# Designs tried in a protein design run: peptides against a protein of PDB entry 2AZE. Part 74

Target 1, 148 residues: chain A of PDB entry 2AZE
Amino acid sequence: AQECQNLEVERQRRLERIKQKQSQLQELILQQIAFKNLVQRNRHAEQQASRPPPPNSVIHLPFIIVNTSKKTVIDCSISNDKFEYLFNFDNTFEIHDDIEVLKRMGMACGLESGSCSAEDLKMARSLVPKALEPYVTEMAQGTVGGVF
Target 2, 101 residues: chain B of PDB entry 2AZE
Amino acid sequence: GRLEGLTQDLRQLQESEQQLDHLMNICTTQLRLLSEDTDSQRLAYVTCQDLRSIADPAEQMVMVIKAPPETQLQAVDSSENFQISLKSKQGPIDVFLCPEE

## One batch from the design tools (peptide; made by RFdiffusion4, then SolubleMPNN)

Design b1_p15_1_s3 (from b1_p15_1, 7 letters changed)
Fold by OpenDDE base, seed 2:
Structure b1_p15_1_s3 (fold): chain B 148 residues (1-148), chain C 101 residues (1-101), chain A 15 residues (1-15)
Amino acid sequence: as target 1 above (148 residues)
Amino acid sequence: as target 2 above (101 residues)
Amino acid sequence: MILHGRFSSSNVILK
């Protein structure tokens, strides 16, 4: 009885750990797809333009984005060495990391929301190693959650 | 019995977790390879047009922050306080604004 | 958009 109870606790712990790892894996897959897709897009664009973009016209990863209404008043304090910044807003703001930006750009092919077209899914699969393709398919179908 | 069933379940879960670990290792390897590829890193950028697609500068102010690794970010977004604090330990922080602001 | 405060350096406007 006690042994069974202990094993049940362990079972639940393992199930939870697996669930967490599944989430982590999905995020890693999305990052991989997004990065590779971004690189591919930019490579193609530069080839078509026959030149790279001006240095000050692009932002290299990593970065974060802060956006707020244009009507928002922002007070900013910067240390002399630029090691510290303090922004005070009079209204709400949003913060997005670079991965989220890439997702919103469609670089993850809609896989993050399970809204992949057939073409999107094809692209997503092409950007991951063969071993990950089945998992990508499951993500697109929203069927991730089972055990292997 | 119950004990045998639980034991079997745990073994199956272990195998499942091992499979997940394997897939995660594959992913991390791919990301590492990408980070080590200088050409890929050169091409890992977004444009102003990309940023506009995320938040239209006609309506939203868009600020880009590039900070060194391990930079501390504190954000408060409540009815009483709207604040972002950045503290870097490894170097200066750069802030950029999109045009049309 | 109105920016106030103490700036030890200017923000870079993307081109």
Scores: peptide ipSAE 0.033, ipTM 0.884, DockQ to the pose 0.039
Fold by OpenDDE base, seed 3:
Order: C-alpha cells, then structure tokens, then sequence
Structure b1_p15_1_s3 (fold): chain B 148 residues (1-148), chain C 101 residues (1-101), chain A 15 residues (1-15)
C-alpha cells in the first residue's frame, strides 16, 4: 500500500513536470515561428525597397513596450548613468514583451490562439524543422497533450 | 495489479518526457542559431507602424524600453500605486516614445 | 545626480 502511494505521488509529480515542459515547448515554437517570420518579412521589405530602413525608424529585439492612456501622467526619475529608472503613473498601464508584440502582429500565424487558417498553418510548418511539424499541427488543432 | 499498472504508467511518462526534451532541444538549437546569425539579428526589428497596429499612439502613449540583459523590472499596478522600476547592472537603459501618425 | 522627467501624452519634459 505504501509503495503504491509513493508511486502515485511520483506519477503526479511527473505529470506536472510534463505539463510545464509542454507549455515551455509551445512557447519556444511560437518564438521560433515569430522570429523567423519577422526576419523573412523584413528581408523581403528591404529587398523591395532596395535599402535598409533608417536606423532610427526601427526597434531591434529585444525590447519591452509600456502603454497607457494619453491622458496618463508619468513622472520619470533617472539615475545619472541611466542604469536606474523609476516611472510613476497616475493611472493604470500595460506591459508587453517583444514576443507578445510579435504575436499580436500575427507573426506566430495565429498559432498561439488556435486561430490558424490553412495558409497560416502552412506558413507555420514551413518555419520549423521537420521534427517539430507534428507538434505544430497539434497546437493548431488544440490536441497537444491528448495522450496524457 | 495496481502496482504493475502504476509502474507501467511511470515508464510511459518517462518516455513522453524524453520526447519533449528532444523536441525542446531542437527548438532551443534553432533559436540559438538565430541569435548567432548576424543577418537574422539585423533583420529582427519592428517599426513604429507595427507598434501602432498594437497600440495606437493616437489613443495610447507607447513607450519602448531597451535594457541590457539581466535588468531588473518591478511593476506595481493597483488602485493605490502605479509604478515601474528598472535597475540595470550591465549598461544604460534607453527609453523611446512612439510618435503619433 | 538624479535626472527627472515627465511624460505627458506624447511629450517628454526633462527637469
């Protein structure tokens, strides 16, 4: 009885760890797709323009976005070496990392929300190694982890 | 019996985890290759137009923060306090505003 | 030395 109980505990521990790794893998796949898609988009755009964009017109990854109402007042304190910043807002704000921005731009092909058209799915599959294609398909169908 | 069943389940879970680890290794390798490719990094950027599509500066103020790795970020968003604190140990932090159209 | 700035709408004022 005690041995079975110990194995049950171990089973639950492993299931939780697998669940965590599934989430991590999905995020990594989305990042890969988003990054490659972004690079392809920009490469094509620069080829069409026959020049790179002006340096001050683009923001290279990584970055963080903070947005708030235009009516929000922000007080900012900055150290002399610019190593420390303190922002005080008089209203609510939102923070988004670069990956979230790319997702909202559609760079992950809607895979993050299971909202992939046939064309989106085709694009997503083309941006990952062959070994990851089945998992991408499962993500699109919402069937990841169905065997667990 | 129950013991045999549990033992078999654990073996199956181990195999599943190993498969996940393998796929994760493939994925992390691809991301590393992207980070090591100079041309890819040069092309890894968004524009102000992209940011406007996410949060329109006509309605929202959009602030972009570029910080060195390992920069500490603390945010408080409550009815009593709205604050963001940034502390870098590897270099200066840059902050930009996305202009209106 | 501490540099103070204020963000209002799309404006940044340094003090």
Amino acid sequence: as target 1 above (148 residues)
Amino acid sequence: as target 2 above (101 residues)
Amino acid sequence: MILHGRFSSSNVILK
Scores: peptide ipSAE 0.037, ipTM 0.884, DockQ to the pose 0.035
Fold by OpenDDE base, seed 1:
Structure b1_p15_1_s3 (fold): chain B 148 residues (1-148), chain C 101 residues (1-101), chain A 15 residues (1-15)
Amino acid sequence: as target 1 above (148 residues)
Amino acid sequence: as target 2 above (101 residues)
Amino acid sequence: MILHGRFSSSNVILK
């Protein structure tokens, strides 16, 4: 009885660990798709323009975005060497990392929200190794979550 | 019996986790390859137009922060105070505004 | 030395 009880505890522990890894894998897949899609987009754009964009006109990853109301007043203190920044806002703000920005740009093909069109899904599948394609399909269908 | 059933379940879960780990390794490898490819990294950028599409500078002030790895970020967003603190140990932090046009 | 700046949607003022 005690042995079975111990195994049941272990079973639950493993199930939880697998669940966590599934979430991590999904996020990694989204990142991969987003990055590759972004690179592909920009490559095509530069080819069409027959030149790269001006260096100061683009923002290379990684970065973060801070946005707030245009009415918000921001006081900034910067160290002499620019190693330290302190921003004080008089109202609420939002912070977004680059991955979230890419998702909002549609670079993850809507896979993150399960809103993939057939074309979006096709694109998403094309941007991952074959071994990951089934998982991408499951993500698009919202059927990920079980233990396989 | 119950014991045998649980034992079998654990073995199956182990196999499932191993397969999951394999997929994760494939994915992380792909990400690493992207990181190591100079051409890909050169093309890994967004534009101000992209940022306008998700946060219109006409309505929102959009600030971009580029910081070296391991830069500490502290953000407080409460009724008491609204503050962002950045501390870098590996180099200067670059901050700039996204123009409206 | 600390440089202080005021940021708004319209401008950035450094003091």
Scores: peptide ipSAE 0.088, ipTM 0.884, DockQ to the pose 0.034
Fold by OpenDDE base, seed 4:
Structure b1_p15_1_s3 (fold): chain B 148 residues (1-148), chain C 101 residues (1-101), chain A 15 residues (1-15)
Amino acid sequence: as target 1 above (148 residues)
Amino acid sequence: as target 2 above (101 residues)
Amino acid sequence: MILHGRFSSSNVILK
């Protein structure tokens, strides 16, 4: 039965790896949807305005944001060449990457949180290749987790 | 028997993983295409209004950081240490505040 | 909490 035991161990190993890849795939899908949706939004907005926004009014990817209470004291040290920064806070802060910002903006259509309306799902599906549509549907339904 | 069943299960799991890999490759390809498209990159931006929807500068200080690729970031948020460190290898780092309306 | 990140050509990755 030792051989069977070894195979069972391997089975668990593979299941865990698959689970990890499922998580990674979901994140990649969300990124793709968010990016494409953002681009589409901005393209439409610029067309309506008949001009691009002022250069200093927009923040191009990539970026991160840091937010904290306005009462938080922040000390910042910057190297002369601006290659190094050190921020010290006297209280807690939040840090978000650009992808998370896009998600919170709704650019991922709420797919990340199970808050995907029919319209959101339609949009999400339209922003991915056909091969990914079934997985998007599973994400929206919360049925991801099984083995293909 | 049990051995045969397990062997078959492992084969099925292998096929499932291969399918996952394929889908992931499709995703990464799409993302690369976006990164290579000049028009898409031009349009890949957010506004201060967008950021206010995430954290209102009226209540929260919102700081934006832009840095070159491969810039290292470390953030520590503990009861005794609240710190963010950035180290770039390829150029200057830009930091600015999102203004209130 | 300790967070590490890296800027890429397309986005920022936080881990």
Scores: peptide ipSAE 0.191, ipTM 0.899, DockQ to the pose 0.124

Design b1_p15_2_s1 (from b1_p15_2, 5 letters changed)
Fold by OpenDDE base, seed 3:
Structure b1_p15_2_s1 (fold): chain B 148 residues (1-148), chain C 101 residues (1-101), chain A 15 residues (1-15)
Amino acid sequence: as target 1 above (148 residues)
Amino acid sequence: as target 2 above (101 residues)
Amino acid sequence: MHLKTPAPNVTLTLK
């Protein structure tokens, strides 16, 4: 009886660990797709324009976005060496990392929400190694973890 | 019996976890290859137009923060305090505004 | 937009 109880505890621990790894894997897949898609888009755009964009017109990864109402008053304190920043707002703000920005741009092909068209899914699959394609399909169908 | 069933379940879970680890290693490798490719990193950028598609500067102020690795970010968003603190240890932090047009 | 930067360093506008 005690042995069975111990194994049940271990089972639950393993299930939780697997759940965490599933989330991590999904995020890694989305990052890979988003990055490759972004690079592909920009490569094509530069080829069409026959030149790179002006250097001060683009933001290279990694970055963070902060947005707030234009009416928000912001007090920013900056150290002399620019190593330290303190922003005080008089209203709410939002913070987004570059991955979230790419997702909102559609660079992850809607896979992050399981809202992929047939074309989006085709694109997503084309941006990952063959070994990951089945998992991408499962993500699109919302059936990740079905084999567990 | 119950013990036998649990033992079998644990073996199956171990195999499943090993499969996940393998797939994660593949993903990590791909991301590392991207980070090591100079041309890919050169092309890994967004434009002001991209940012406008997420938050219109006509309605929202959009700041872009470029910070070195391991920069500490602390944010408080409550009814009594709205604050962001950044502290870098590896270099200066740059902050940019996305223009309205 | 109301941004105050008391330090010499200021936020830059992308173009």
Scores: peptide ipSAE 0.051, ipTM 0.880, DockQ to the pose 0.041
Fold by OpenDDE base, seed 1:
Structure b1_p15_2_s1 (fold): chain B 148 residues (1-148), chain C 101 residues (1-101), chain A 15 residues (1-15)
Amino acid sequence: as target 1 above (148 residues)
Amino acid sequence: as target 2 above (101 residues)
Amino acid sequence: MHLKTPAPNVTLTLK
């Protein structure tokens, strides 16, 4: 009885760990898709333009975005060496990391929200190694983790 | 019995976790390869047009922050204090404003 | 299209 109880506790622990790893894997897959899709988009765009964009017109990863109302008053203090910044706002602001930006741009093909069209899913599958394709399909269907 | 059943379940879960670990290794390898590929990194950028799709500069001030690794970020967004503090130990922090047009 | 950078060692007020 005690042995069974111990194993049941361990079973639950492993199930939770697996669930956590599934979440981590899904995020990694989304990052990979978003990155590769972004690179592909930009490569094509530069080929069409026959030149890269001006250096001061683009922001390379990694980055974060801060946005607030244009009515918000912002005081920004910057150290001489630019090692330290202090922003004071008189109203609320939002912060977004680069991955979130890419997702909102559609670079993850809507896979993050289960909003993949057939074409989106095809694109997503094409941007991962073959071994990950089945998992991408499961993500699109919302069936990941159904076995546990 | 119950003991044998639980033991079997644990073995199956172990196999499942091993498969997940394998897939995660594949994924992290791909991300590392992207990080090491100079051309990919050169092409890993967003434009102001992209940023406008996230927050319209006509209505929102859009600030982009590029900070070195291990930069400390402190943000307070409360009714009494709205503040962002950035402290870098590895180099300068770059802040850009996306133009409206 | 040009990204702007605030000058260091100053307090910049953005409205």
Scores: peptide ipSAE 0.031, ipTM 0.887, DockQ to the pose 0.037
Fold by OpenDDE base, seed 4:
Structure b1_p15_2_s1 (fold): chain B 148 residues (1-148), chain C 101 residues (1-101), chain A 15 residues (1-15)
Amino acid sequence: as target 1 above (148 residues)
Amino acid sequence: as target 2 above (101 residues)
Amino acid sequence: MHLKTPAPNVTLTLK
């Protein structure tokens, strides 16, 4: 009886660990898809334009976005060597990392929210190694939650 | 019995976790390869148009921060204090504003 | 279209 109880505790621990890893894997997949999709988009665009974009018109990864109302007053203090920045706002702000930006751009094909069209899913699958395709499908269907 | 069942469950969970680890390794490898590919890194960028799609500068101020690795970021967002602090150890921090027009 | 950059060692007010 005690042994069974111990094993049940271990079972629960493993289930939780698996759940955590599932979340991590999903995020990794989304990152991969987003990055590759972004690169592919830009490659195609540059080929069509026959030139790269102007240097000061693009932001290379990695980056962070801060946005706030246009009415928000921001005081920014910068050290002489630019090693330190201090921003003071008079109202709320939002911070987004580059991955979140890519997701909102649709670079993850809506997979992050289960809003994939057939075309989106096809694109997503094409941007991952074959071994990951089944998992991408499960993500799109919302069936990842189960233990496999 | 119950013991055998639990033991079998644990073995199955172990196999499942190993599969997850394998898939994660594949993903990590792919991301690393992207990081190591110069051409991919050259093409890994967003435009002001992209940023407008998520936060239009006509209504939102959009600020972009590029900081070296290991940069410390502290943010406070409360009714009485709204602050972001950045401290870099490896180099200068660059901040950009997305123009409205 | 070009991004704008703040100047170092100054306090800027962005609106």
Scores: peptide ipSAE 0.031, ipTM 0.888, DockQ to the pose 0.038
Fold by OpenDDE base, seed 5:
Structure b1_p15_2_s1 (fold): chain B 148 residues (1-148), chain C 101 residues (1-101), chain A 15 residues (1-15)
Amino acid sequence: as target 1 above (148 residues)
Amino acid sequence: as target 2 above (101 residues)
Amino acid sequence: MHLKTPAPNVTLTLK
């Protein structure tokens, strides 16, 4: 019946929305874990060193990075007010945001790829509120959304 | 029947979505707390060593861009043109190069 | 080591 067809359409819309929200939640969780893990790492390091690092030796979030071969020639044009930059490369480059950098640093404990050791998972769980721990476990196992 | 089944499915999906919304709210709250904690923000940094860890430091150079929110970034990566354009409306853009170690 | 910062209104060639 038409009524059933309408409900089927709605069902599909909800399923898609849920899928999107699952992805968003996973990303949020990864960000939270990565940030907290980074802060924790640095706090511990500074405590052991009994001092903060020199200001010009660190990069505070947020940032993006551009990497390319050391052989790449880069022409950088900067406006006088530094509001505009133009980089010309003679070869390919890569761009990564800070979240991607943190992931590659292992700050997300390998959760982003479901490659968590027992210790990684323990760390990840410890960096989220209790309510999120089950979801972290599901992410690690790759079983998110299995109920659908 | 089919109608009853679909109705039940929709109810279950609604509950699932509501749970997701709840979890997302918790997560965003945590992120907000991080942003509001000045000490956490002070400690939210990476080093050049960290940055080099994501690419072979022997072969790659790493450039860091700190741009204000809403900065426009355009990147072209083609055989004929390799270009990055940055345009800020909220302040100056800072670019750093990780020195060789 | 200190991070290097390019100067405004200058075209720099990085190698």
Scores: peptide ipSAE 0.039, ipTM 0.891, DockQ to the pose 0.037

Design b1_p15_2_s2 (from b1_p15_2, 4 letters changed)
Fold by OpenDDE base, seed 5:
Structure b1_p15_2_s2 (fold): chain B 148 residues (1-148), chain C 101 residues (1-101), chain A 15 residues (1-15)
Amino acid sequence: as target 1 above (148 residues)
Amino acid sequence: as target 2 above (101 residues)
Amino acid sequence: MYLKTPAPNQTFTLK
């Protein structure tokens, strides 16, 4: 019947929205874990050192990175007001945002790839509110969306 | 019947979506709290050592770019052209290189 | 060690 067809269309639409929101939630969780883990690491390090690092030795978020072979020649032109930059490379390069950097640093505890040790998972869970812990577990197991 | 089944499915999906929305709200709240905490922001940094861990320092160089919000980034990566263009309208762009160790 | 930052109104080559 037409009514059933309409409901089936709606069902499909909702399923797609849920899928999108699952992806968004996972990314938000990873960001939260990565940020909190980074802050925690640095706080501990500064406490152990009994001082903060020199200002020009660290880069605060947000940022992006560009990496390329050390053999790559990079020509850079900068406007007078530093509002414009132009980089010319003689070979390929890569661009990564700060979140990706944090993930590669292990700040997301390997949760981004669903490859967490027991210790990694414990850390990840400890960095989120209780309500998010079950979802973190699902992410680690690769079982997100199993209830849908 | 079929209609009843579909109706039930939609109700279940609605509940699932509401759960996701709730969890997302929790996440965004936590992230907001982090952004509003000045001490957390002070501690939200990476070191040159961290950056070297991302790419093999023996093979790769790493450039860090700090740009204001809404900065336009144009990148071309092809055999014909390898270029990055940055244009900011809200302030100066800062570029950093980790010292060679 | 301190991070290096390019200066405005400058063209430089990184190698």
Scores: peptide ipSAE 0.043, ipTM 0.895, DockQ to the pose 0.036
Fold by OpenDDE base, seed 1:
Structure b1_p15_2_s2 (fold): chain B 148 residues (1-148), chain C 101 residues (1-101), chain A 15 residues (1-15)
Amino acid sequence: as target 1 above (148 residues)
Amino acid sequence: as target 2 above (101 residues)
Amino acid sequence: MYLKTPAPNQTFTLK
């Protein structure tokens, strides 16, 4: 009947919305873990060194990364006020955000790819509130999204 | 029947979505707390060593860009044009390169 | 360690 058909359409729409929210939640969890892990790492490092790093030796979030071959010639034009930049490359380049950099650094404990050791998973769980721990476990196992 | 089954499914999906929303709220709250904590923000940095670890420094050049919010970024990566344009309206843009040694 | 920045009002090349 038409009523059942309408509900089936609605069910599919809700399933898709839930899937999107699951992806968003996973990304938020990864960001939280990565940020907290980074902060923890740096705090420990500074404690061991008994001093913070020199101001011009570190890059604070947020930032983006541009990478290209060392053979690539880059022409850069900068306005007087540094409000405008123009980079011209003679070959391809890549742009990455800071979150991706943190993931590549292992700050998300390999959770983003399901490549968590027992120690990594323990660390990941320790960096989220209790309510999120089960979801972190599911992410590590690759079982998220199979309940609907 | 079929109608009752579908109705029940929708109710269950609604509950599941509400649970997801709750978890997302927890996450966003945690991220907000991090952004509001001065000490955390002070410690939210990467080093040149970190940057070298994500790309082969022998083969790749890594450039870091810090731009104010709402900065316009235009990137073209084609066979005829390889270009990045940045335009800020809220302040200067900073570009950094890690030293060779 | 020092992070270097390009100067304003100029064009520079990186190789």
Scores: peptide ipSAE 0.041, ipTM 0.894, DockQ to the pose 0.036; fails the geometry check
Fold by OpenDDE base, seed 4:
Structure b1_p15_2_s2 (fold): chain B 148 residues (1-148), chain C 101 residues (1-101), chain A 15 residues (1-15)
Amino acid sequence: as target 1 above (148 residues)
Amino acid sequence: as target 2 above (101 residues)
Amino acid sequence: MYLKTPAPNQTFTLK
């Protein structure tokens, strides 16, 4: 009885650890897809334009964004060396990293939200190594909740 | 019996975790390769059009912050205090806004 | 279309 109890505790521990790793893997896959998709999009766009975009028209990764209502007043203080910034808002704001921005841009093909069309899924699969394709498919189907 | 069943379950879970670890290693490797590729770095950018697409430009403004590694970010978002503080140790911080249409 | 940046050593207000 005690031996079985010990194994049951261990089983639960492993299940929880696997669950955490599954979430981490999904995020890594989404990052990979988003990055590669972004690079591919921009490469194609530059080829079509026959030139790169002007330097001050684009923001290279990494970055973060702050968004707030257009009605929000933002006071910003900047140090002389630009090492320090202070922003004061009169209302709430949101902070997002570049990965979140890429997801909202659709660079993760809607895989993150279960809104992955057939074309989106095809794109997503093409942007990962072969070994990851089955997992991408499972993500699209929402079937990654179980243990491998 | 029950003991044998649990033992078998643990073995299966171990195999599952090993497979998971392997896939994670593949992902990590791909991300490292991307970060080390000069051409990919050059092409890893977003435009003002992209930034406007992630939020309703009629309702929201978007400010972009590029900061060196190890930059400290402090954010307070409460009913009486809304503040973001940035402090870099390795270089200047850049803040960008997309021009109005 | 070009990005705007704030100037150092000053305070500015965004609206």
Scores: peptide ipSAE 0.045, ipTM 0.895, DockQ to the pose 0.036
Fold by OpenDDE base, seed 2:
Structure b1_p15_2_s2 (fold): chain B 148 residues (1-148), chain C 101 residues (1-101), chain A 15 residues (1-15)
Amino acid sequence: as target 1 above (148 residues)
Amino acid sequence: as target 2 above (101 residues)
Amino acid sequence: MYLKTPAPNQTFTLK
């Protein structure tokens, strides 16, 4: 009985670890898809325009964004060497990293929410190695973890 | 019995974890390849139009922050305080404002 | 439609 109990504890530990790794893997997949999709989009756009966009019109990864209502008053203090910034707002704000921005742009093909159209899923699959395609499919269907 | 069942379950979980590790290694490799590809990095950018698509500048002000690695970010968003503090020791921080139009 | 950047060593208020 004690041995079984010990193994049960181990089982739970492994299940939790696997769950964590599943989450990590899903995030890695989303990052890969988002990045590759972004690159492809921009490559195509530049080919269509026959030139790159103006340098001051684009932001290269990595970055974060802060957004708030246009009515929000923002007081910003910047150090001389630009090593330190302080922003004071009079109302709530939001912070998003570049990955989240890419997701909201649709670069992850809706896979992040399991909201993939057939075309989205096709795109997502095309942006990952063959070995990852089954997992992408599971993510799209919301069936990740079915092996347990 | 129960012991045999649990033992079998643990073996199956081990195999599942190994599969996950393998897939994660594949993903990590792909991301590394992207980071090492100069053309990919050149093309890894968003535009003002992209930023407007996620936060309409007619309603929202959008600020972009490019900070060196290991930059400390402190954010307070409460009824009493609304503040963001950035501190870098590896280089200057660049802040950009997305114009309304 | 170019991005703007604040100047260093300054304090500014956005409204």
Scores: peptide ipSAE 0.042, ipTM 0.895, DockQ to the pose 0.037

